# Ledger of designs, part 42: peptides against a protein of PDB entry 4IGA

Target 1, 116 residues: chain A of PDB entry 4IGA
Amino acid sequence: KRVLIVDDAAFMRMMLKDIITKAGYEVAGEATNGREAVEKYKELKPDIVTMDITMPEMNGIDAIKEIMKIDPNAKIIVCSAMGQQAMVIEAIKAGAKDFIVKPFQPSRVVEALNKV

## One batch from the design tools (peptide; aimed at target 1 I92 I100)

Design b1_p30_3_s3 (made by RFdiffusion4, then SolubleMPNN; from b1_p30_3 with E2A L6K Q10A K18L E19K E28L)
Fold by OpenDDE base, seed 1:
Structure b1_p30_3_s3 (fold): chain B 116 residues (1-116), chain A 30 residues (1-30)
Amino acid sequence: as target 1 above (116 residues)
Amino acid sequence: SALEEKIEEALKKVEEQLKELEEELEELLE
């Protein structure tokens, strides 16, 4: 399966890429903000998306909502330092399938990838 | 509802993640 990685931090994208590839998944591409994420989703049609929340241009919640409009069956895993209950609730309501808090264990990401 | 169940499951998973993180940090401080 192909994964689109969305995070404004280059280091985080690199980390996720390493985890994803070692787990046997293919990286479809990367996005650095929510607007780019929506564009890349349309272009690449990935199987799974890892989504940061706090990003410039467009935040992750809005990006989730826009992607869900395009593809109601989108498989989106949130990866965020914003682990407050309110944010988790908002992400799930927007359509996210899972929520991983930063900093995370690689196994949590792999488990989420396998289950979505 | 289905949405409520999804929220509950997500919150539980986040709580577990935070607990594990706290335990790891506690061990480093010992």
Scores: peptide ipSAE 0.568, ipTM 0.866, DockQ to the pose 0.916
OpenDDE base, seeds 2, 3, 4, 5: peptide ipSAE 0.564, 0.543, 0.553, 0.553; ipTM 0.865, 0.857, 0.867, 0.861

Design b1_p30_3_s4 (made by RFdiffusion4, then SolubleMPNN; from b1_p30_3, 8 letters changed)
Fold by OpenDDE base, seed 2:
Structure b1_p30_3_s4 (fold): chain B 116 residues (1-116), chain A 30 residues (1-30)
Amino acid sequence: as target 1 above (116 residues)
Amino acid sequence: SEMEKKIEEALKKVEEQKKELAEELKELLE
């Protein structure tokens, strides 16, 4: 399966790329903000998306909503430092399948990838 | 509802993650 990695932090994208590839998944591509995420989703048609929340241009919640309009069956895993209940609720309501809090154990990401 | 169930499960998982993180931090700070 192919994963689109969405995070404004280069280091985080690198970390996720390492985790994803070591877990046997392919990285479809990367996006640095929500607007780019939507565009890359259309272009790359990934199987799974890892989505940051706090990003410039367009935040992750809005990106989730837009991607869900494009593909109601999109498999989006939120990966964010913003682990407040309100944010979790908002992400799930927007269509996210899972929510991983930063900092995270790599195994949590792998489990989420395997379950979506 | 189905959505409420999804939210509840997500909240539970997040709290579990936070708990595990807290324990890891305690160990690092010892």
Scores: peptide ipSAE 0.548, ipTM 0.857, DockQ to the pose 0.908
OpenDDE base, seeds 1, 3, 4, 5: peptide ipSAE 0.530, 0.529, 0.542, 0.540; ipTM 0.850, 0.849, 0.854, 0.853

Design b1_p30_4 (made by RFdiffusion4)
Pose (drawn by RFdiffusion4):
Structure b1_p30_4 (pose): chain A 116 residues (1-116), chain P 30 residues (1-30)
Amino acid sequence: as target 1 above (116 residues)
Amino acid sequence: SLEEQIEEQLEKVEEQKEEFAEKLEEELEE
């Protein structure tokens, strides 16, 4: 399965890419903010996207809304430090299928990729 | 449903926070 990794932190993108490839998934590309995430999603058409929330330019909530418009069947797992109830509700309402709070353990990322 | 999905996701986030807090407490005790 091809995965687009979306996060403005170079280190997080690096450690997610490592977890995803070792778990047997193919890293399709990376994006560093919400606008790029929508741009890459259109270009790459990944099977799954990992989505940070706090990003410059456009946040993860808006990027989720943008990708769900491009593709109502998009599969998105949020991976964010913004683990408040309100944010989880907002991400799920926007269309994300799963939510992982940072710091997270790597096995949770794997089960989220499987789940979607 | 959307409401069930929201509850399930909140529960998973809460479990993650609790397990992480317990791990930090154990490290402080050592």

Design b1_p30_4_s1 (made by RFdiffusion4, then SolubleMPNN; from b1_p30_4, 10 letters changed)
Fold by OpenDDE base, seed 1:
Structure b1_p30_4_s1 (fold): chain B 116 residues (1-116), chain A 30 residues (1-30)
Amino acid sequence: as target 1 above (116 residues)
Amino acid sequence: SLEEKIEEALKKVEEQLAERAEEELEELLE
């Protein structure tokens, strides 16, 4: 399966890429903000998306909403430093399938990838 | 249901945070 990685931090994208590839998944591509995420989703048609929340141009919640309009069956895993209950609720309401708090263990990401 | 999905997500977040806390505590006690 192919994964689109969305995060404004280069280091975080590198970390996720390593985890994803070691777990046997393919990286479809990367996006650095919510607007780019929506564009890349249309272009690449990934099977799974990892989504940051706090990003320039367009935040992750809005990106989730836009992607869900394009593909109601999209499989989006949130990966965010913002672990407040309100944010988790908002992400799930927007259509996210899972929510991972930063920092995270690689096994948590793998679990999410396997279950979505 | 949406409510069930929210509940599950919140539970997973709490479990992840608890695991981190346990790991940090273990390191402090070593």
Scores: peptide ipSAE 0.636, ipTM 0.896, DockQ to the pose 0.852
OpenDDE base, seeds 2, 3, 4, 5: peptide ipSAE 0.632, 0.635, 0.625, 0.630; ipTM 0.895, 0.896, 0.892, 0.893

Design b1_p30_4_s2 (made by RFdiffusion4, then SolubleMPNN; from b1_p30_4, 12 letters changed)
Fold by OpenDDE base, seed 1:
Structure b1_p30_4_s2 (fold): chain B 116 residues (1-116), chain A 30 residues (1-30)
Amino acid sequence: as target 1 above (116 residues)
Amino acid sequence: SLEEQIEEALKKVQEQLEERRKEELEKLLE
């Protein structure tokens, strides 16, 4: 399966890329903000998306909503430093399948990838 | 259902946070 990694932080994208590839998944591509995420989703048609929340141009919640309009069957895993209940609820309502809080263990990401 | 999905997500977040706290506590006790 191919994964689109969305995060404005280069180091975080690198970390996720390492975890994803070691778990046997392929990285379809990367996006640095919500607007780019939507564009890359259309272009790459990935199987799974890892989505940050706090990003410039367009935040992760809005990106989730836009991707879900394009593909209601999209598999989106949120990875965010913001772990408040309200944010989790908002992300799931928007269409996310899972929510991972930063910092995370690699095993938690792998678990999410395998389950969605 | 959506409510079940929310409940599961909240549970997973809580479990992740508790696991981190446990690991940190174990390090303090070493």
Scores: peptide ipSAE 0.649, ipTM 0.901, DockQ to the pose 0.848
OpenDDE base, seeds 2, 3, 4, 5: peptide ipSAE 0.645, 0.645, 0.643, 0.644; ipTM 0.899, 0.899, 0.898, 0.898

Design b1_p30_4_s3 (made by RFdiffusion4, then SolubleMPNN; from b1_p30_4, 15 letters changed)
Fold by OpenDDE base, seed 1:
Structure b1_p30_4_s3 (fold): chain B 116 residues (1-116), chain A 30 residues (1-30)
Amino acid sequence: as target 1 above (116 residues)
Amino acid sequence: SLEEKIEEAIRKVQEQLEERRREEELLEEL
């Protein structure tokens, strides 16, 4: 399966890329904000998306909503430093399948990838 | 249901945070 990695932090994208690749998944591409994420989703048609929340141009919640309009079957895993209950609720309501808080264990990401 | 999905997601986040706390506490004891 191919994964689109969405995060404004280069370090985080690199970390996720390493985890995803070692788990036997392919990296479809990367996006650095929500607007780019939506465009890359349309272009690359990934199987899975890892989605940051706090990003410039467009935040992750809005990106989730837009991707779900394009593909109601999208498999989106949130990966965010914000672990507040309100944010979790908002992400799941928007269409996310899972929510991972930063910092995370690699095994938690792999679990999410395998379950969506 | 949506409510069940929300509850599950909240639970998973709480579990992740608890695991992190336990690891930090264990490291402080070393």
Scores: peptide ipSAE 0.650, ipTM 0.900, DockQ to the pose 0.916
OpenDDE base, seeds 2, 3, 4, 5: peptide ipSAE 0.645, 0.647, 0.637, 0.644; ipTM 0.898, 0.899, 0.894, 0.897

Design b1_p30_4_s4 (made by RFdiffusion4, then SolubleMPNN; from b1_p30_4, 13 letters changed)
Fold by OpenDDE base, seed 3:
Structure b1_p30_4_s4 (fold): chain B 116 residues (1-116), chain A 30 residues (1-30)
Amino acid sequence: as target 1 above (116 residues)
Amino acid sequence: SLEEKIKEALEKVQEQLEERAEEERLLEEL
């Protein structure tokens, strides 16, 4: 399966790329904001998306909504420093399949990838 | 249902936070 990694932080994208590849998944590509995420989703047609929330240009919630319009079967895993219940609820309502709080253990990401 | 999905997500987040807290406690005991 191919994963699109969406995060404005280069370090976080690097970390996720390492986890994803070590788990036997392929990285389809990377996006640095929500607008780019939507564009890359159309272009790359990934199987899974890891989605940050707090990003410039377009936040992760809006990106989820737009991706779900493109593909109602999109498999989106949120990975965010914001772990508040309200944010979790908002992400799931938008269409996310899972929600991971930063900082996280690599195993948590792998579990999410395997379950979606 | 959406309600069920929300419940499951909240539970997973809580579990992750609890695991982190336990790991931190174990490290403090070392």
Scores: peptide ipSAE 0.636, ipTM 0.895, DockQ to the pose 0.831
OpenDDE base, seeds 1, 2, 4, 5: peptide ipSAE 0.615, 0.594, 0.602, 0.619; ipTM 0.886, 0.879, 0.877, 0.887

Design b1_p30_5 (made by RFdiffusion4)
Pose (drawn by RFdiffusion4):
Structure b1_p30_5 (pose): chain A 116 residues (1-116), chain P 30 residues (1-30)
Amino acid sequence: as target 1 above (116 residues)
Amino acid sequence: TFEEYLRSQGLTEEQIETVEEIFEKMEEEE
């Protein structure tokens, strides 16, 4: 399965890419903010996207809304430090399928990739 | 109840189930 990794932190994108490839998934590309995420989603058409929330330019909520418009069947797992109830509700309402709060353990990322 | 609270936030039944599952997993991890 091809995965687009979306996060403005170079270190997080690095660690997620490492977890996803070792778990047997193919890293399809990376994006560093919400606008790029929508741009890459159109270009790459990944099977799954990992999505940070707090990003410059456009946040994860808006990126999720943008990708769900491009593709109503997009499969998005949020991976964010913004683990408040309100944010989880907002991400799920926007169309994300799962939510992982940072700091996270790597096995949760794997089960989220499987789940979608 | 918490489920009624989620409906008041405008969540569908499937979204409510998802939110509850996520919160349960977060609690298990703590």

Design b1_p30_5_s1 (made by RFdiffusion4, then SolubleMPNN; from b1_p30_5, 13 letters changed)
Fold by OpenDDE base, seed 1:
Structure b1_p30_5_s1 (fold): chain B 116 residues (1-116), chain A 30 residues (1-30)
Amino acid sequence: as target 1 above (116 residues)
Amino acid sequence: SLEEELKKQGLTEEQIKKVLEILKRLKEEE
């Protein structure tokens, strides 16, 4: 399966890329903000998306909503430093299938990829 | 209850289950 990685931090994208590839998945591409994420989703039609929340231009919640309008069957895993209850609820309500809080263990990401 | 509040917010049963699962995990990691 192919994964689109969305995060404004280059080091985080690199970390996720390493985890994803070692787990046997293919990286479809990367996005650095919510607007880019939506465009890349349209272009690449990935099987799975890892989505940061706090990003410039467009935040992750809004990006999730836009992607879900494009593809109601999208498989989105949130990966965020914001782990408060309200944010978890908003992300899942928007259409995300899982929510991982930073910092995370690689096994947690792999588990989410396998279950989504 | 939280579950009832989530229902009022329009979450599906599957979404509610996932929220509760995630929150439980986060609590256990504290």
Scores: peptide ipSAE 0.734, ipTM 0.947, DockQ to the pose 0.613
OpenDDE base, seeds 2, 3, 4, 5: peptide ipSAE 0.730, 0.733, 0.724, 0.732; ipTM 0.946, 0.947, 0.945, 0.946

Design b1_p30_5_s2 (made by RFdiffusion4, then SolubleMPNN; from b1_p30_5, 12 letters changed)
Fold by OpenDDE base, seed 1:
Structure b1_p30_5_s2 (fold): chain B 116 residues (1-116), chain A 30 residues (1-30)
Amino acid sequence: as target 1 above (116 residues)
Amino acid sequence: SLVEELRKQGLTDEQIEKVLEILKRLEEEE
């Protein structure tokens, strides 16, 4: 399966890329903000998306909503430093299938990829 | 209750189950 990685931090994208690749998944591409994420989703048609929340231009919640309009069957896993109850609820309500808080263990990401 | 509030907000049963699962994980990690 192919994964689109969305995060404004280059280091975090590198970390996720390493985890995803070692787990046997293919990286479809990367996005650095919510607007880019939506455009890349249209272009690449990935099987799975990892989505940051706090980003410039467009935040992750809004990006999830826009992607779900394009593809109601989208498989989105949130990876965020914001682990508050309200944020978890908003992300799942928007259409995300899982929510991982930073910092995370690689095994947690792999588990989410396998289950989504 | 939290479940009732989530239903009121329009979450599906599957979404509610996922929220509870995630929140439980977060509590266990604290």
Scores: peptide ipSAE 0.743, ipTM 0.948, DockQ to the pose 0.605
OpenDDE base, seeds 2, 3, 4, 5: peptide ipSAE 0.738, 0.741, 0.733, 0.741; ipTM 0.946, 0.947, 0.945, 0.947

Design b1_p30_5_s3 (made by RFdiffusion4, then SolubleMPNN; from b1_p30_5, 12 letters changed)
Fold by OpenDDE base, seed 3:
Structure b1_p30_5_s3 (fold): chain B 116 residues (1-116), chain A 30 residues (1-30)
Amino acid sequence: as target 1 above (116 residues)
Amino acid sequence: SEVEELRSQGLTDEQIEKVLEIQKELEKEE
């Protein structure tokens, strides 16, 4: 399966890329904000998306909503430093399939990838 | 109940189950 990695932090994208590839998945591409994420989803048609929430231009919640309009079967895993109950509800309501709080263990990401 | 509140907010049963699962996980980590 191919994964689109969305995060405004270069270090985080590198970390996720390492975890994803070591777990046997392929990285379809990367996006640095929500607007780019939507465009990359259309272009690359990935199987899975890892989505940050707090990003410039367009946040992750809005990006999830837009991607779900394009593909209602999209598989989106949120990875966010914001672990508030309200944020979890909003992300899942928007269409995300899982929610991982930063900092996380690599095994948690792998588990999420395998379950979606 | 929490389930009925989430349902009234427009979440599907599957989404509600996922929210509760994640919330339980986060509470254990706290």
Scores: peptide ipSAE 0.712, ipTM 0.935, DockQ to the pose 0.642
OpenDDE base, seeds 1, 2, 4, 5: peptide ipSAE 0.705, 0.711, 0.708, 0.711; ipTM 0.934, 0.934, 0.934, 0.934

Design b1_p30_5_s4 (made by RFdiffusion4, then SolubleMPNN; from b1_p30_5, 13 letters changed)
Fold by OpenDDE base, seed 1:
Structure b1_p30_5_s4 (fold): chain B 116 residues (1-116), chain A 30 residues (1-30)
Amino acid sequence: as target 1 above (116 residues)
Amino acid sequence: SLVDELRSQGLTDEQIKKVLEIQKRLEEEE
């Protein structure tokens, strides 16, 4: 399966790429903000998306909403430093299938990829 | 209850189940 990685931090994208590839998944592409994420989703039609929340141009919650308009069956896993209850609720309400709080163990990401 | 509140916000039963699952995991890590 192919994964689109969305995060404004280069080091985080690199970390996720390493985890994803070692787990046997393919990286479809990368995005650095919510607007780019929506564009890349349209272009690449990935099987799974990992989504940061706090990003410039467009935040992750809004990106989730826009992607869900494009594909109601989108499989989105949030990866965020913001682990507050309200944020978890907003992400799931928007259409995300899982929520991982930073910092995380690689096994947690792999589990989410396998179950989404 | 939290479940009733989430339903009032328009979450499906599946979404509510997922929220509770995630919250449980976060509490166990604390």
Scores: peptide ipSAE 0.703, ipTM 0.939, DockQ to the pose 0.621
OpenDDE base, seeds 2, 3, 4, 5: peptide ipSAE 0.703, 0.702, 0.697, 0.702; ipTM 0.939, 0.938, 0.937, 0.938

Design b1_p30_6 (made by RFdiffusion4)
Pose (drawn by RFdiffusion4):
Formats: sequence, C-alpha cells, structure tokens
Structure b1_p30_6 (pose): chain A 116 residues (1-116), chain P 30 residues (1-30)
Amino acid sequence: as target 1 above (116 residues)
Amino acid sequence: FGYQVSAFGKTLEEVAEEVAKKLEELEEEE
C-alpha cells in the first residue's frame, strides 16, 4: 500500500517513513503543509495518508476537507499533538478514519495502516 | 504515550465518549 506522509516537522516525517516502510508499506511521498498535502494527493493518489494538524499555511483539518473533496474515499489517519476531544471530533467529522496522539508508540501507527 | 481512536462503525458521540475515557486513563497514569 502506498502512503503519503504529511507533517511540517522534518524529524516526524523521517520517523513515520521509517515505521511505514519497515511495516511493509510503500512511502509514496511527503508533504509539509495542508496545501502541499492536497497537491500531492492529487498527483500521487496514495492509498493512505498520515496527517498532522498544526502546520503552516493550511492546517490538517482543512487538508482533510480538501482531500475528501478530491476523493470521497480517501483514507486518512491523523497523527498530531492536538489530541483534545474537540480536535478529534473535528478530524473525524472532516473525514479522517483514525487518530493517533503524539507522542505515540510505533505499533499504533501499524494497526492504523492495517485498519484502513 | 498518547492514545489512538478509530472512527469505524462509530457515531461522533461514541467517539467523544472514547476520547473522554482515554483522557481520564492518561490522567490516572500520570
């Protein structure tokens, strides 16, 4: 399965790419903010997207809304430090399939990739 | 560590209750 990794932190993108490839998935590309995420999603058409929330330019909520418009069947797992109830509700309402709060353990990323 | 919440087969109310439970568990562990 091809995965697009979306996060403005170079370190997080690095450690997610490492987890995803070792778990048997193919890293399809990376994006560093919400607008790039929608741009890459159109270009790459990944099977799964990992999505940060707090990003410059456009946040993860708006990027989820943008990708769900491009593709109503997009599969998105949020991976964010913004683990408040309101944010989880907002991400799920926007169309994300799963939510993982940072700091997270690597096994939860794997089960989220499987689940979608 | 934080927590994980899946939205499969759930309403927003059910997701909210799971999130509240997870936050409480984290507070008890701290």

Design b1_p30_6_s1 (made by RFdiffusion4, then SolubleMPNN; from b1_p30_6, 11 letters changed)
Fold by OpenDDE base, seed 5:
Structure b1_p30_6_s1 (fold): chain B 116 residues (1-116), chain A 30 residues (1-30)
Amino acid sequence: as target 1 above (116 residues)
Amino acid sequence: YGFRVSAEGKTLEEIEKEVKEKLEELKKEE
């Protein structure tokens, strides 16, 4: 399966890329904000999306909504920081399949990838 | 980050559990 990694932080994208690759998944590409995520989803047609919903510049929930309009069967895993429970709930309502709280363990990421 | 324990002493796993429980409550109300 191919994964699109969405996070404004280069370090976080790097971490996720390593975890995803070591777990046997392919990295389809990367996006640095919600708007780019929607564009990359259309372009790359990934099987799974990891979506940062704590991005300061762009609302990741809006990106989820747009992706779900494009593909109602999209498999989106949201990544959020502590204290963002309300945003996680909204992300799930928007169509996200699972969530991960930062700072995450590699095993937790792999678990989410395997479940969606 | 780097820490798995919140200021309240909760683990990230406990936080995830709380979110899951809240989601289940909302689902029951629908």
Scores: peptide ipSAE 0.261, ipTM 0.698, DockQ to the pose 0.083
OpenDDE base, seeds 1, 2, 3, 4: peptide ipSAE 0.261, 0.260, 0.250, 0.256; ipTM 0.697, 0.697, 0.696, 0.695

Design b1_p30_6_s2 (made by RFdiffusion4, then SolubleMPNN; from b1_p30_6, 11 letters changed)
Fold by OpenDDE base, seed 4:
Structure b1_p30_6_s2 (fold): chain B 116 residues (1-116), chain A 30 residues (1-30)
Amino acid sequence: as target 1 above (116 residues)
Amino acid sequence: YGFQVSAEGKTLAEIEEEVKELLKKLEEEE
C-alpha cells in the first residue's frame, strides 16, 4: 500500500517515512500543508494518508473534509499532539479512520496502518 | 504504547483511551 505523508515538519515526515517503509509500505509522496495534501491526494491517489492536525498554519480538519469530498472511502490516519482530544474528535467526525498521538511509538503507527 | 506523561499527568495510552471512549459514546449517540 502507498502512503501520503502530510506534516509541515520535515523531521516528522522523515520519521514517518522511515517507519512506513520499514513496515513494508511505500511512500506515495509528501505534503507540507492542507492544500498541498488535497492536491497530492488527487495526483497520487494514495491508499492511506497520515494527516497532521496540529500545524498552526494548516487546518488538517479542512484537508480531511476536502479529501473526503473527493474520495468518501479515503483512509486517513490523524496525527495529533497531546491535549488535542477535541481536534481528534473533529477529525474523526470529518471522516478520519484512526488517530495517533504525538510523540508516538513506531509500533503504534504500524498498528494504525495495518488497521485501515 | 508510549508511557510518556503529558503536562496534564496522563500517559499516551490514557489519552488514546480517553479519545476512544469519547468516540465510542459519540457512535452510540448517533
Scores: peptide ipSAE 0.209, ipTM 0.655, DockQ to the pose 0.062
OpenDDE base, seeds 1, 2, 3, 5: peptide ipSAE 0.063, 0.065, 0.058, 0.158; ipTM 0.575, 0.561, 0.555, 0.651

Design b1_p30_6_s3 (made by RFdiffusion4, then SolubleMPNN; from b1_p30_6, 10 letters changed; failed a check: too like the target's own chain)
Amino acid sequence: YGFRVSAEGKTLEEIREEVEKKLEELKRLE

Design b1_p30_6_s4 (made by RFdiffusion4, then SolubleMPNN; from b1_p30_6, 8 letters changed)
Fold by OpenDDE base, seed 1:
Structure b1_p30_6_s4 (fold): chain B 116 residues (1-116), chain A 30 residues (1-30)
Amino acid sequence: as target 1 above (116 residues)
Amino acid sequence: YGYQVSAEGKTLEEIAEEVAEELKKLEEEL
């Protein structure tokens, strides 16, 4: 399966890329904000999306909504931080299939990838 | 430490409760 990684932090994208590839998945591409995520989804048609929703001035919820309009069967895993319960709920309401709370261990990422 | 909750086949109420529990556990461990 091919995964689109969405996060404004280069370090986080690199870490996820390492975890994803070692788990036997392919990285379809990367996006650094919600707008780019939607564009990359249309372009790459990934099987799974990891979506950061905790970065400042980034509306990951809107990105999820737009992706779901494009593909109602999209498999989106949101990445959230402590204290962001409301945002996680909003992401689920928008169509996300699962969520991971930062900081996360590689095994938790793999588990989420395997479940969706 | 990292936590996750699968939302597949669950109601919003069930998801909310599980999210709260996972966040609580994480906060206690960190």
Scores: peptide ipSAE 0.215, ipTM 0.720, DockQ to the pose 0.751
OpenDDE base, seeds 2, 3, 4, 5: peptide ipSAE 0.045, 0.025, 0.051, 0.160; ipTM 0.589, 0.495, 0.579, 0.720; seed 4 fails the geometry check

Design b1_p30_7 (made by RFdiffusion4)
Pose (drawn by RFdiffusion4):
Parts: sequence; structure tokens; C-alpha cells
Structure b1_p30_7 (pose): chain A 116 residues (1-116), chain P 30 residues (1-30)
Amino acid sequence: as target 1 above (116 residues)
Amino acid sequence: SEEELREEMEEAQEEKDDEKMVELAEKLLE
């Protein structure tokens, strides 16, 4: 399965790419903010996206709304430090299929990739 | 009720149970 990794932190993108490839998935590309995420999603048409929330330019909530418009069947897992109830509700309402709070353990990322 | 779901969600947050938080969030959106 091809995965787009979306996060403005170079280190996080690096450690997610490492977890995803070792778990048997193919990294399809990376994006560093919400606008790029929508741009890459259109270009790459990944099977799954990992999505940070706090990003410059456009946040993860808006990127999730943008990708769900491009593709109502997009499969998105949020991976964010913004683990408050309100944010989880907002991400799920926008269309994300799963939510993982940072700092996270790597096995949770794997199960989320499987789940979607 | 909504209040009970919110308390369960608070507990799930204290226990760092992300899967349960997602299930509770889906119920609140119903």
C-alpha cells in the first residue's frame, strides 16, 4: 500500500517513513503543510495518508477537508500532538479514519495502517 | 448520554487510549 506522509517536522516525517517501509508499506511521498498535502494527494493518489494537525499555511483539519473533496474515499490517519477531545472530534468529523496522539508508540501506527 | 460519553472520553485520554477516543468521538458525532 502506498502512503503519503504529511507533517511539517522533518524528524517526524523521517521516523514515520522508517516505520511505514519496515512494516511492509510503500512510502509514496511527503508533504510539509496542508496545501502541499492536497497537492500531493492529487498527484500521487496514495492509498493512505498520515496527517499532522499543526502546520504552517494550512492545518491538518483543512487538509483533511480538502482531500475528502478530492476523494470521498480517502483514508487518513491523524498523527498529532493536538490530542484534545475537541481536536479528535473535529478530525473525525472532517473524515479521518483514525487518530494517534504524539508521542506515540510505533505499533499503533502499524495497526492504523492495517485498519484502513 | 452526551455527558457520560464525554467523561468516558476524558478517562480514555488519561489512559492514552486513542482507539477508544476515536470510538467515543464517532458516537458523539451520531

Design b1_p30_7_s1 (made by RFdiffusion4, then SolubleMPNN; from b1_p30_7, 10 letters changed)
Fold by OpenDDE base, seed 4:
Parts: structure tokens; sequence; C-alpha cells
Structure b1_p30_7_s1 (fold): chain B 116 residues (1-116), chain A 30 residues (1-30)
């Protein structure tokens, strides 16, 4: 399966890329904000998306909503430092399949990838 | 109840039990 990695932090994208590839998945591409995420989703048609929340231009919640409009069956895993109750609920309501709070263990990401 | 679910979710968040947090979030949205 191919994964689109969305995060405004280069370090985090690098970390996720390492985890994803070592787990046997392919990286479809990367996006640095929510607007780019939507564009890349249309372009690359990935199987799975890892989605940050706090990003410039467009936040992750809005990106999830836009992606769900173009593909109601999108498989989105949120990875965010913002693990507040309201944020988790909002992400799941928007259509996210999982919510991983930063900092996380690599095994948590792998488990999420395998489950969706 | 909704209040009980919210309480359990807060506890799960404090415990860094992400899987439980997501499970409870889904229940709250039902």
Amino acid sequence: as target 1 above (116 residues)
Amino acid sequence: SREELEREMAEAIAARDDEKVVELARKLLE
C-alpha cells in the first residue's frame, strides 16, 4: 500500500517515512500543509494518509474534510501533538480512522497502518 | 452516559492510551 505523509515539519516527515518504509509500505509522496495534502491526494491517489493537524495554509481537520469529499473511503490516520479531547473528537467526526498523539512509538504507527 | 464517556476519555488521554481515546470518541459520536 502507498502512503501520503502530511506534516509541516521536515523532521516528522522523515521519521514517518522511515517507519512506513521499514514496515513494508511505499511512500506515495509528502505534503507540508492541508492545501497541498488535498492536491497530492488527487494527484497520487494514495491508499493511506498520515495527517498532521497544526499546519499553515490549511489545518489537518479541514484537509480531512476536503479529502473525504473527493474520496469517502479515504483511510486517514491523524498524527498530532494536539491530543486534546475536543480535537480527537473533531478529527474522528471529520472522518479520520485513527488518532496518534505525538510523541509516539513507531509500533503505534505500524499498528494503525495495518489496521486501516 | 455522555458525561461518563467524557470522563473516561479524559482519563485515557491522561494515561496516553490513544486506542482507548479513539474508541471512546467513536462512542461519543454515536
Scores: peptide ipSAE 0.681, ipTM 0.939, DockQ to the pose 0.976
OpenDDE base, seeds 1, 2, 3, 5: peptide ipSAE 0.673, 0.671, 0.665, 0.670; ipTM 0.937, 0.937, 0.936, 0.936

Design b1_p30_7_s2 (made by RFdiffusion4, then SolubleMPNN; from b1_p30_7, 11 letters changed)
Fold by OpenDDE base, seed 4:
Structure b1_p30_7_s2 (fold): chain B 116 residues (1-116), chain A 30 residues (1-30)
Amino acid sequence: as target 1 above (116 residues)
Amino acid sequence: SREELEEKMAEALAQRDDEKMVELARELLK
């Protein structure tokens, strides 16, 4: 399966890329904000999306909503910071299938990828 | 050590130093 990684932090994208590839998944591409995430989803048609919530230009929740309009069967895993429980709930209501809390264990990321 | 790296990462994150975070993340992934 191919994964689109969405996060404004370069180090986070790098870490996720390492975990995802070592788990046997392919990285479809990367996005640095919600607007880019929506465009990359259309372009790459990934199987799974890892989605940061707090990003410039367009936040992750709005990106989820737009992606769900394009593909109601999209598999989106939200990556959230500690203390963002309310935002995670909103993301799930928007259509996210699972969530991962930062900082995370690699095994938790793999578990989420396998589950969706 | 890994613990030392985690502390440095916490500091870099607090300072919003993405370049430092990338460097530390590379070390952590070794």
Scores: peptide ipSAE 0.024, ipTM 0.502, DockQ to the pose 0.026
OpenDDE base, seeds 1, 2, 3, 5: peptide ipSAE 0.018, 0.021, 0.018, 0.019; ipTM 0.458, 0.455, 0.447, 0.457

